# Designs tried in a protein design run: peptides against a protein of PDB entry 5JXT. Part 291

Target 1, 319 residues: chain A of PDB entry 5JXT
Amino acid sequence: SLLPKKEINVYIGMSEMQVKWYQKILEKDIDAVNGAGGKRESKTRLLNIVMQLRKCCNHPYLFEGAEPGPPYTTDEHLIYNAGKMVVLDKLLKRIQKQGSRVLIFSQMSRLLDILEDYCVFRGYKYCRIDGSTAHEDRIAAIDEYNKPGSDKFIFLLTTRAGGLGINLTTADIVILYDSDWNPQADLQAMDRAHRIGQTKQVVVYRFVTDNAIEEKVLERAAQKLRLDQLVIQQGRAQVAAKAAANKDELLSMIQHGAEKVFQTKGAFGTMAEKGSQLDDDDIDAILQAGETRTKELNARYEKLGIDDLQKFTSESAYE

## One batch from the design tools (peptide; made by RFdiffusion4, then SolubleMPNN)

Design b2_p30_7_s1
Fold by OpenDDE base, seed 2:
Structure b2_p30_7_s1 (fold): chain B 319 residues (1-319), chain A 30 residues (1-30)
Amino acid sequence: as target 1 above (319 residues)
Amino acid sequence: AEEEERRREEERRRAEEERRRRREEHEKKS
């Protein structure tokens, strides 16, 4: 029988470089961030800010002129300049030592380019599929990854490209490097490893930048997933959960953690204390804290009715 | 072991050269 998947949100502090770039993004549009634009602020401007903040949470080198150079090198700076890469680098070493194989999902093909550079730098053998990959090349990459005795450790996928019903049950670890606005897209990605033919316990690590917009993306996705479940269970016609955030929701998401980001000199949390010097005990502490916060998040939404889940409660960030 | 390490070093160098080229191409288009 297929074992239930274990899902853990991994809450990760920003690197010093991420904090500096996050500040610059907010400062560039400070009037929009402060809500001073009122009714005149376009939803398009807020969506652009959200997109830039999510890029920053993934990796600062997604911005032009962010990467150190010339000379442009593939070195440890690719890792320590992004909190998610520091945690990923330690987790992959542990996963490999355990004899596991891993799927890494992102929304951003340009982040997969950074992850390719990282894989080459660390000597990890990988496969890649994104939205632009030809159908024949997708089949070839899947077959190369799934073959008996495959030397491919990592599969890099865009979340939407992974949604195509493919079987990757030769992997037992799933890393969601970022989250989709639609929780069903992430579930479809997990179901590539968590399917008939899996012989191991599937573990899903969802990376979430702490004290940043990604916490609100996660909360919104959890809220939507619970609402979808309750609507199905109650046989109510899909109250079309407004698939797109409204303007006030987007503004609240942008403002989340912004004050603390502006006050911060250097990195956040364990990234400030240890950075690239994270040991196995630090990773265990991050995973344990993440497991606790994941249970608390799920328990929060499990207690809510349909009417409460339709309200975007901005207030739960101020208590 | 030494041949595998040399191959990994050549792959790292090629990836670095490709990254540099992509960045230089981006800077020329901006």
Scores: peptide ipSAE 0.029, ipTM 0.505, DockQ to the pose 0.025
Fold by OpenDDE base, seed 3:
Structure b2_p30_7_s1 (fold): chain B 319 residues (1-319), chain A 30 residues (1-30)
Amino acid sequence: as target 1 above (319 residues)
Amino acid sequence: AEEEERRREEERRRAEEERRRRREEHEKKS
């Protein structure tokens, strides 16, 4: 029988460079961030801010002029300038040592380009599929990854491209480097490894930048998933889950952790204390804390009814 | 200013070409 997936949210502090870029993004649109734009503030402007903040949470080198150079060399700076890369780098060493194989999903093909440079730099053999990959090349990459005795350790995928019915049960670890607004897209990604033919316990690590927009993206996705489950269970297909965040919801998401980001000098949390020098005990602590917070998050939404789940619970950015 | 901007753009292009080359070299070794 297929074992249930173990899902763990991995809460990761921003690097110093991410904090600086996060501040710059907020400062550039400070009037919109403070709600001073009023009724005239476009939903499109707020969505653009959210997208820039999500890029920052993934990697600062997604911004023009962020990467150090010339010369533009791949080095340890690719890792230490992004909290998610620091955790990924340690986690992949552990995963490889365990004889596991890993799928890494992102919403951003440009992040996969950074992950390719990382794989080359660390000497990890990988496959890649994104939205631009030709159908024949997708088949070839899947077959190469799935072949008996494949030396390909990592499969890099965009979440949506990986969603297209492919079987990757030769991997047992899934890393969601970021989250989709639609939790079903992430589930479909996980189900590439978690399906008939899987012989191992599938473990899913969902990377979440702590004290940032991504916590609210995750909360909203978890809320939506629970709502979808309750709607199915109650036969209330007519409960139009407001699929798209409104302006006030987007504003609340942008404001989440913004004050603390402005007050922060340097990095956040374990990234401030250890930076790139995270050891195995630090990773275990992050995973344990993540498992606890994951249980708490799930337990919060399990108690809510349909009517509560239809309301965006912005915990006030003022606690 | 225009010469400095052109220089930065050429340096960026060379860096992108070097990265592409490194990826292509890795793919050939794989």
Scores: peptide ipSAE 0.051, ipTM 0.647, DockQ to the pose 0.585
Fold by OpenDDE base, seed 1:
Structure b2_p30_7_s1 (fold): chain B 319 residues (1-319), chain A 30 residues (1-30)
Amino acid sequence: as target 1 above (319 residues)
Amino acid sequence: AEEEERRREEERRRAEEERRRRREEHEKKS
């Protein structure tokens, strides 16, 4: 029988470089961030800010002129300049030592390019699929990854490309490097490993930048998922959860953690204390804290009815 | 050991060049 998947949100502090870039993004549009644009502020402008902040949470080298150089070389700076890469680098070493294989999903093909450089730099053998990969090349990559005795440790996928009905049950670990606005896309990605033919316990690690917009992306996705479940259970097919965030929701998401980011000199949390020097105990502490916060997040939404889940509850922003 | 290190260095350089090319192509299309 297929074992239930274990899902853990991994809350990760920003590196010093991420904090600096996050500040620059907010400062560039400070009037919009402060809501000074009022009703005239375009939804498109807010969506652009959200996209830049999400890029920052993933990796600062997604911005022009962020990568150190010339010369442009792949080195340890690719890892220590992004909190998610620091945790990923330690977690992948553990995953490999336990004889597991891993799917890594992102929304951003340009992040997969950074992850390819990382894989080459660490000597990890990988496969890649994104939205631009031809159908035949997708089949070939899947077959190469799934073959008996495959030496491919990592599969890099865009969440949407990985969602297309493929079987990757030869992996038992799933890393969601970022989250989709639609929680169903992430579920479809997890279901590539968590499917008939899986023989191991599937573990899903969802990376979430702490004290940043990604916490609100996660909360919104959890609300939507619970709402979708309740709508199905109650037969209320017409409760079209407004799929797109409104302006006030986007503004609230942009403002989340912004004050603490502006006050911060250096990195956040464990990234400030240890940075790239994270040990196995630090990773265990991050995973344990993440498991606790994941249970608390789920427990908040399990108690809410349809009418409450239709409101963007900002109440978690005042503690 | 030296041949494996040289191979890793060549693979790293190729990955960097390909990433650079993809960035330049994306910037030209944007």
Scores: peptide ipSAE 0.022, ipTM 0.544, DockQ to the pose 0.029
Fold by OpenDDE base, seed 4:
Structure b2_p30_7_s1 (fold): chain B 319 residues (1-319), chain A 30 residues (1-30)
Amino acid sequence: as target 1 above (319 residues)
Amino acid sequence: AEEEERRREEERRRAEEERRRRREEHEKKS
């Protein structure tokens, strides 16, 4: 029988480089961040800020002039300059030692390019598919990954490419490196490993940058998923969940953690204490804290009715 | 400002070309 999937949010502090770039993004548009643009602030400008902050949470090398060079060489700097990469690097060693195989999903094909460089640098054998991969090449990559005795440890996917109904039950670990705005896209990605033919316990690790916009992206996605479930259960077709965030929701998401980011000199959390020198006990602590916060988040939304879930509880970071 | 932006764009292009080269070299060795 297929075991229920285990989902764990992994809350990760920003590196020093991520904090500097996050500050720079907020400072460039400080009037918009402070809500001084009022009704005149375009939804497009706020969406652009959100996208830059999400890039920063993923990896600072997604920005121009952020990668050290010339010469442009892959080295430990690719890892220590992004909190998610530091945790990923330790987690993949554990996953491999356990004899597991892993799917890594991102919204950003350019992040998969960084993850390819990382795989090459660490000597991890991988497959890749994204939105641009030809149909025949997708089939070939899936077959190469799924073949008996495949030496491919990692499959790199965009979440959109993973949504295409493919079977990857030869993997038992799923890493969501970032989250989709649509929680159904992430569920569809998980369901590539969590299907008929899976023989192992599927574990899903969702990476979330702590004290940053990604916490609010996750909360909004969880809220929407619960609302959609309740609307279906109650037959209330008239409760149109607002599919798109409004300006005030976007502003509140941008403001979340911004003050603490401006006050921070260096890295956040465990990244400030140990940087890239995370040991096995540090990873266990991060995973245990993540499991606790995941249970708390789920319990928060399970208690809410439709009327409560329709109100985006944007506690402003300035209230 | 325009010269600095042009320099940053050229630096990005070089980094992307170098990443592509490394991937192509890995695919040839695999």
Scores: peptide ipSAE 0.050, ipTM 0.610, DockQ to the pose 0.330

Design b2_p30_7_s2
Fold by OpenDDE base, seed 5:
Structure b2_p30_7_s2 (fold): chain B 319 residues (1-319), chain A 30 residues (1-30)
Amino acid sequence: as target 1 above (319 residues)
Amino acid sequence: AAAEEAERRRLLEEARRRREERKRKFYEES
């Protein structure tokens, strides 16, 4: 019998560089962030801000002029300049020692380029598939990864490329480096490892930048997933279609944590205290805190009915 | 060990070159 997957949200503080870039993104469009744009503010502008903030949460080097250089070295700066990379780096060391194999999913192929450079830097053997990967190369990468006795530790995938029904049950760990707006895309990614033929306990780590836009992306995705589940259970097909964020929801998401980001001189949370010097105890603390917050998040949405979930505007997250 | 370290250094240098090329292209396309 397939064991149930364990899902843990891993809440990660921004690095100092992420905070600086997050501030710059907000400052560039400060009138829109403050809601001063009113009816004139385009939904497209707000969506662009959201996408820039999500890029910042993933890695600052996704922006022009962010990476130090030339020369553009492949060194520790790839790690310490992004909170997610610091946690990933420690977590992968632990996972490798356990004899596990890892799928890493992202929405951003350009982030996979950074992760590829990181894999080379750490000496991790990897496979890669994204939206540009030819069909033949995709088959070859899957076969190489799934081969009995494969020395490939990591599979780097875009969530969309991973959604294509492939079997990766030779991995038992899934890292969602970022979240899709559609929680079904992330589930489909998890189901590459959590499928018939899996022999191990699948563990899913969802990376979430704390005190940032990604918390609101996660909350919205969790709300949508619960709505989709209840709609399927109640046979009410009409509810699923209206889930595009409005301007006010996008603005609320952009504003989330913005004040603390502006007040912060340096990194956030454990990244401020230890940065790249995270030890195994710090990782355990992050994972335990994440497991608690994951249970709380799930419990919040499990208690809500369809009508409550439809009315649940993100206003109540300030208590 | 020496051969593995030499291969690692080669791969790091290739990765560095790929980064520089990607960054150059990114700035040229921007």
Scores: peptide ipSAE 0.283, ipTM 0.824, DockQ to the pose 0.082
Fold by OpenDDE base, seed 2:
Structure b2_p30_7_s2 (fold): chain B 319 residues (1-319), chain A 30 residues (1-30)
Amino acid sequence: as target 1 above (319 residues)
Amino acid sequence: AAAEEAERRRLLEEARRRREERKRKFYEES
């Protein structure tokens, strides 16, 4: 029988470089961030801020002029300048040592380009599929990854490209490097490993930048998923979960953690204490804290009814 | 060992070249 998948949110602090770029993004549009634009603030402007903040949470080198160079070297700076890369680098060593194989999903093909260079730097053999990959090349990459005795450790995928009904049951670990606005897209992606033919316990690690917009993206995705489940159970097809955030919801998401980001000199959390020098005990502590917060998040939404799940409570932006 | 290190150096130089090219294109398209 297929074992239930284990899902763990991994809460990760920003690097010093991420904090500096996060501050710059907020400062560039400070009037919009403070809500001073009132009724004139466009939903498009807020969506653009959200997109830049999500890019920052993934990697600062997604911005123009952020990467040091020329020359644009492939070295340790690719790792220590992003909190998610520091955690990924330690986690992949553990995953490899245990004889597991891993799918890494992102929304951003430009992040997969960084992950390819990282794989080369660490000597990890990989496959890649994104939205631009031709159909024949997708088949070839899947077959190369799934073949008996494949030396491919990592499969890099965009979440939407990985969602296309493919079988990747030769992997037992899934890393969601970022999250889709639609939680069903992430489910469809992780279910490429969690399918008939899987013989191992599937573990899903969802990376979430702590004290940043990604916590609110995660909360909104969890809320939507629970609402969709309750609507199906109650037969209330008319309760379309508001597919798109309104302006006030977007503003609240942008404001979340912004004050603490402005007050912070350097990195956040374990990134401030150890930077790139994480050990196995630090990773265990991050995973244990993540497992606790994941249970708390799920328990919060399991108690809510449809009417409560339709309300976006701004109160958690100031606590 | 020497052949493996030579191959690793080749792959790192190819990765560096790809980064240079992506960055050049990004600045030309922006």
Scores: peptide ipSAE 0.291, ipTM 0.818, DockQ to the pose 0.082
Fold by OpenDDE base, seed 3:
Structure b2_p30_7_s2 (fold): chain B 319 residues (1-319), chain A 30 residues (1-30)
Amino acid sequence: as target 1 above (319 residues)
Amino acid sequence: AAAEEAERRRLLEEARRRREERKRKFYEES
């Protein structure tokens, strides 16, 4: 029988470079961040800020002028300048040592370009599929990854491209490097490994930048998922959970952790203490803390009724 | 070992070139 998947949110501090770029994004649009634009502030402007903050949470090199160079070297700076890369780098060593194989999903093909250069730098054999990959090349990549005795350790996928019903049960680890606004897209990504033919315990690591917009993206996704489950269970007509955040919700998401980001002179959390010098005990501590916070998050939404889940709880933006 | 290291160096140089090309395109589009 297929074992239930284990899902763990991995809460990761920003690097010093991410903090600087996160500050710069907020400062550039400070009037919108402070709500000074009022009723005249466009939803499009707020969505653009959200997208820039999400890029920052993924990697600062997604911005112009962020990457040091020329020359643009492929080196350790690809790792230490992004908290998620620092954790990924340590986690992948452990995953490889245990004889597991890993799917890495992102919303951003440009992040997969960084991960590809990282794989080359570390000597990890990989496959890649994104939205631009031709159908024949997708089949070839899947077959190359799934073949008996494949030397391919990593599969790099965009979440939506990986959602296309493909079987990747030869992997037992799933890393969601970022989250979709639609939790069903992430579930469909997990179901590439968590499917009939899987022989191992599937473990899903969801990377979440701590004290940043990604916590609110995760909360909103968890809220939506619980609402969808309750609607199905109660046989109620699809309460069209307003699929798109309103302006006030977007503003609250942008403001979350912003004050602490402005006050921070350096990195966050374990990234401030150890930076790229994380050991196996630090990874275990991050995973254990993540497992606890994951249980707490799930328990929060399990207690809520449909009517409560329809309201975006802004309260956690100012705490 | 020498062939593997030569291939690794080639792949790193290709990665560097791809990064430089992505950065040039970004500055040409901005």
Scores: peptide ipSAE 0.319, ipTM 0.841, DockQ to the pose 0.026
Fold by OpenDDE base, seed 4:
Structure b2_p30_7_s2 (fold): chain B 319 residues (1-319), chain A 30 residues (1-30)
Amino acid sequence: as target 1 above (319 residues)
Amino acid sequence: AAAEEAERRRLLEEARRRREERKRKFYEES
């Protein structure tokens, strides 16, 4: 029988470089961030800020002029300049030692490019599929990954490309490096490993940058997923779920953690204390804290009815 | 061991070249 998947949110501090770039993004549009733009602030401007902040949470080298060079080197700086890469690097070593195989999902093909360079640097054998991958090359990559005795440890996928009904039950670990705005896209991605033919316990690690916009993206996705479930259960298909974030919701998401980011000189959390020198105990502590916060998040939304979830803007979750 | 290290160095140099090419394209498209 297929075991239930275990989902754990992994809350990760920003590196010093991420903090500096996060500050620069906020400072560039400080009037919009402070709500001083009033009714004239375009939803498009706020959406652009959200996209830049999400890029920063993934990796600072997604920005022009952020990567040191030329010459551009493939070295430890790819890891220590992004909190998610520091945690990923330690987690992959553990996963490999356990004899597990891993799917890594991202929304950003340019992040997969960084992850390819990282895989080469660490000597991890991988497959890749994104939106640009030809159909034949997708089949070949899936077959190469799924073949008996495959030496491919990692499969790199964009979340949407991974959603296309493929079977990857030869992996038992799923890393969501970032989250989709649609929680169903992430579910469809993780269900590539969590499907008929899986023989292991599937574990899903969802990376979330702590004290940043990604916490609010996660909360909104969890709220939407619960609302969608309740609407289906109650047969109330006409309950217009406010599908798109309004301006005030986007502004609240941008403002989340912004003050603390401006006050911070250096990195956040375990990244400030240990930097790239995380040990196995530090990873266990991060995973345990993440498991606790995941249970708390789920328990918060399980108690809410449809009417509460519809009124629940990202602000009312903290009252 | 020496052959594996030589192959790793080749793959790293190819990765570096791909990175420089991607960065050049990124600056040309910006």
Scores: peptide ipSAE 0.344, ipTM 0.843, DockQ to the pose 0.082

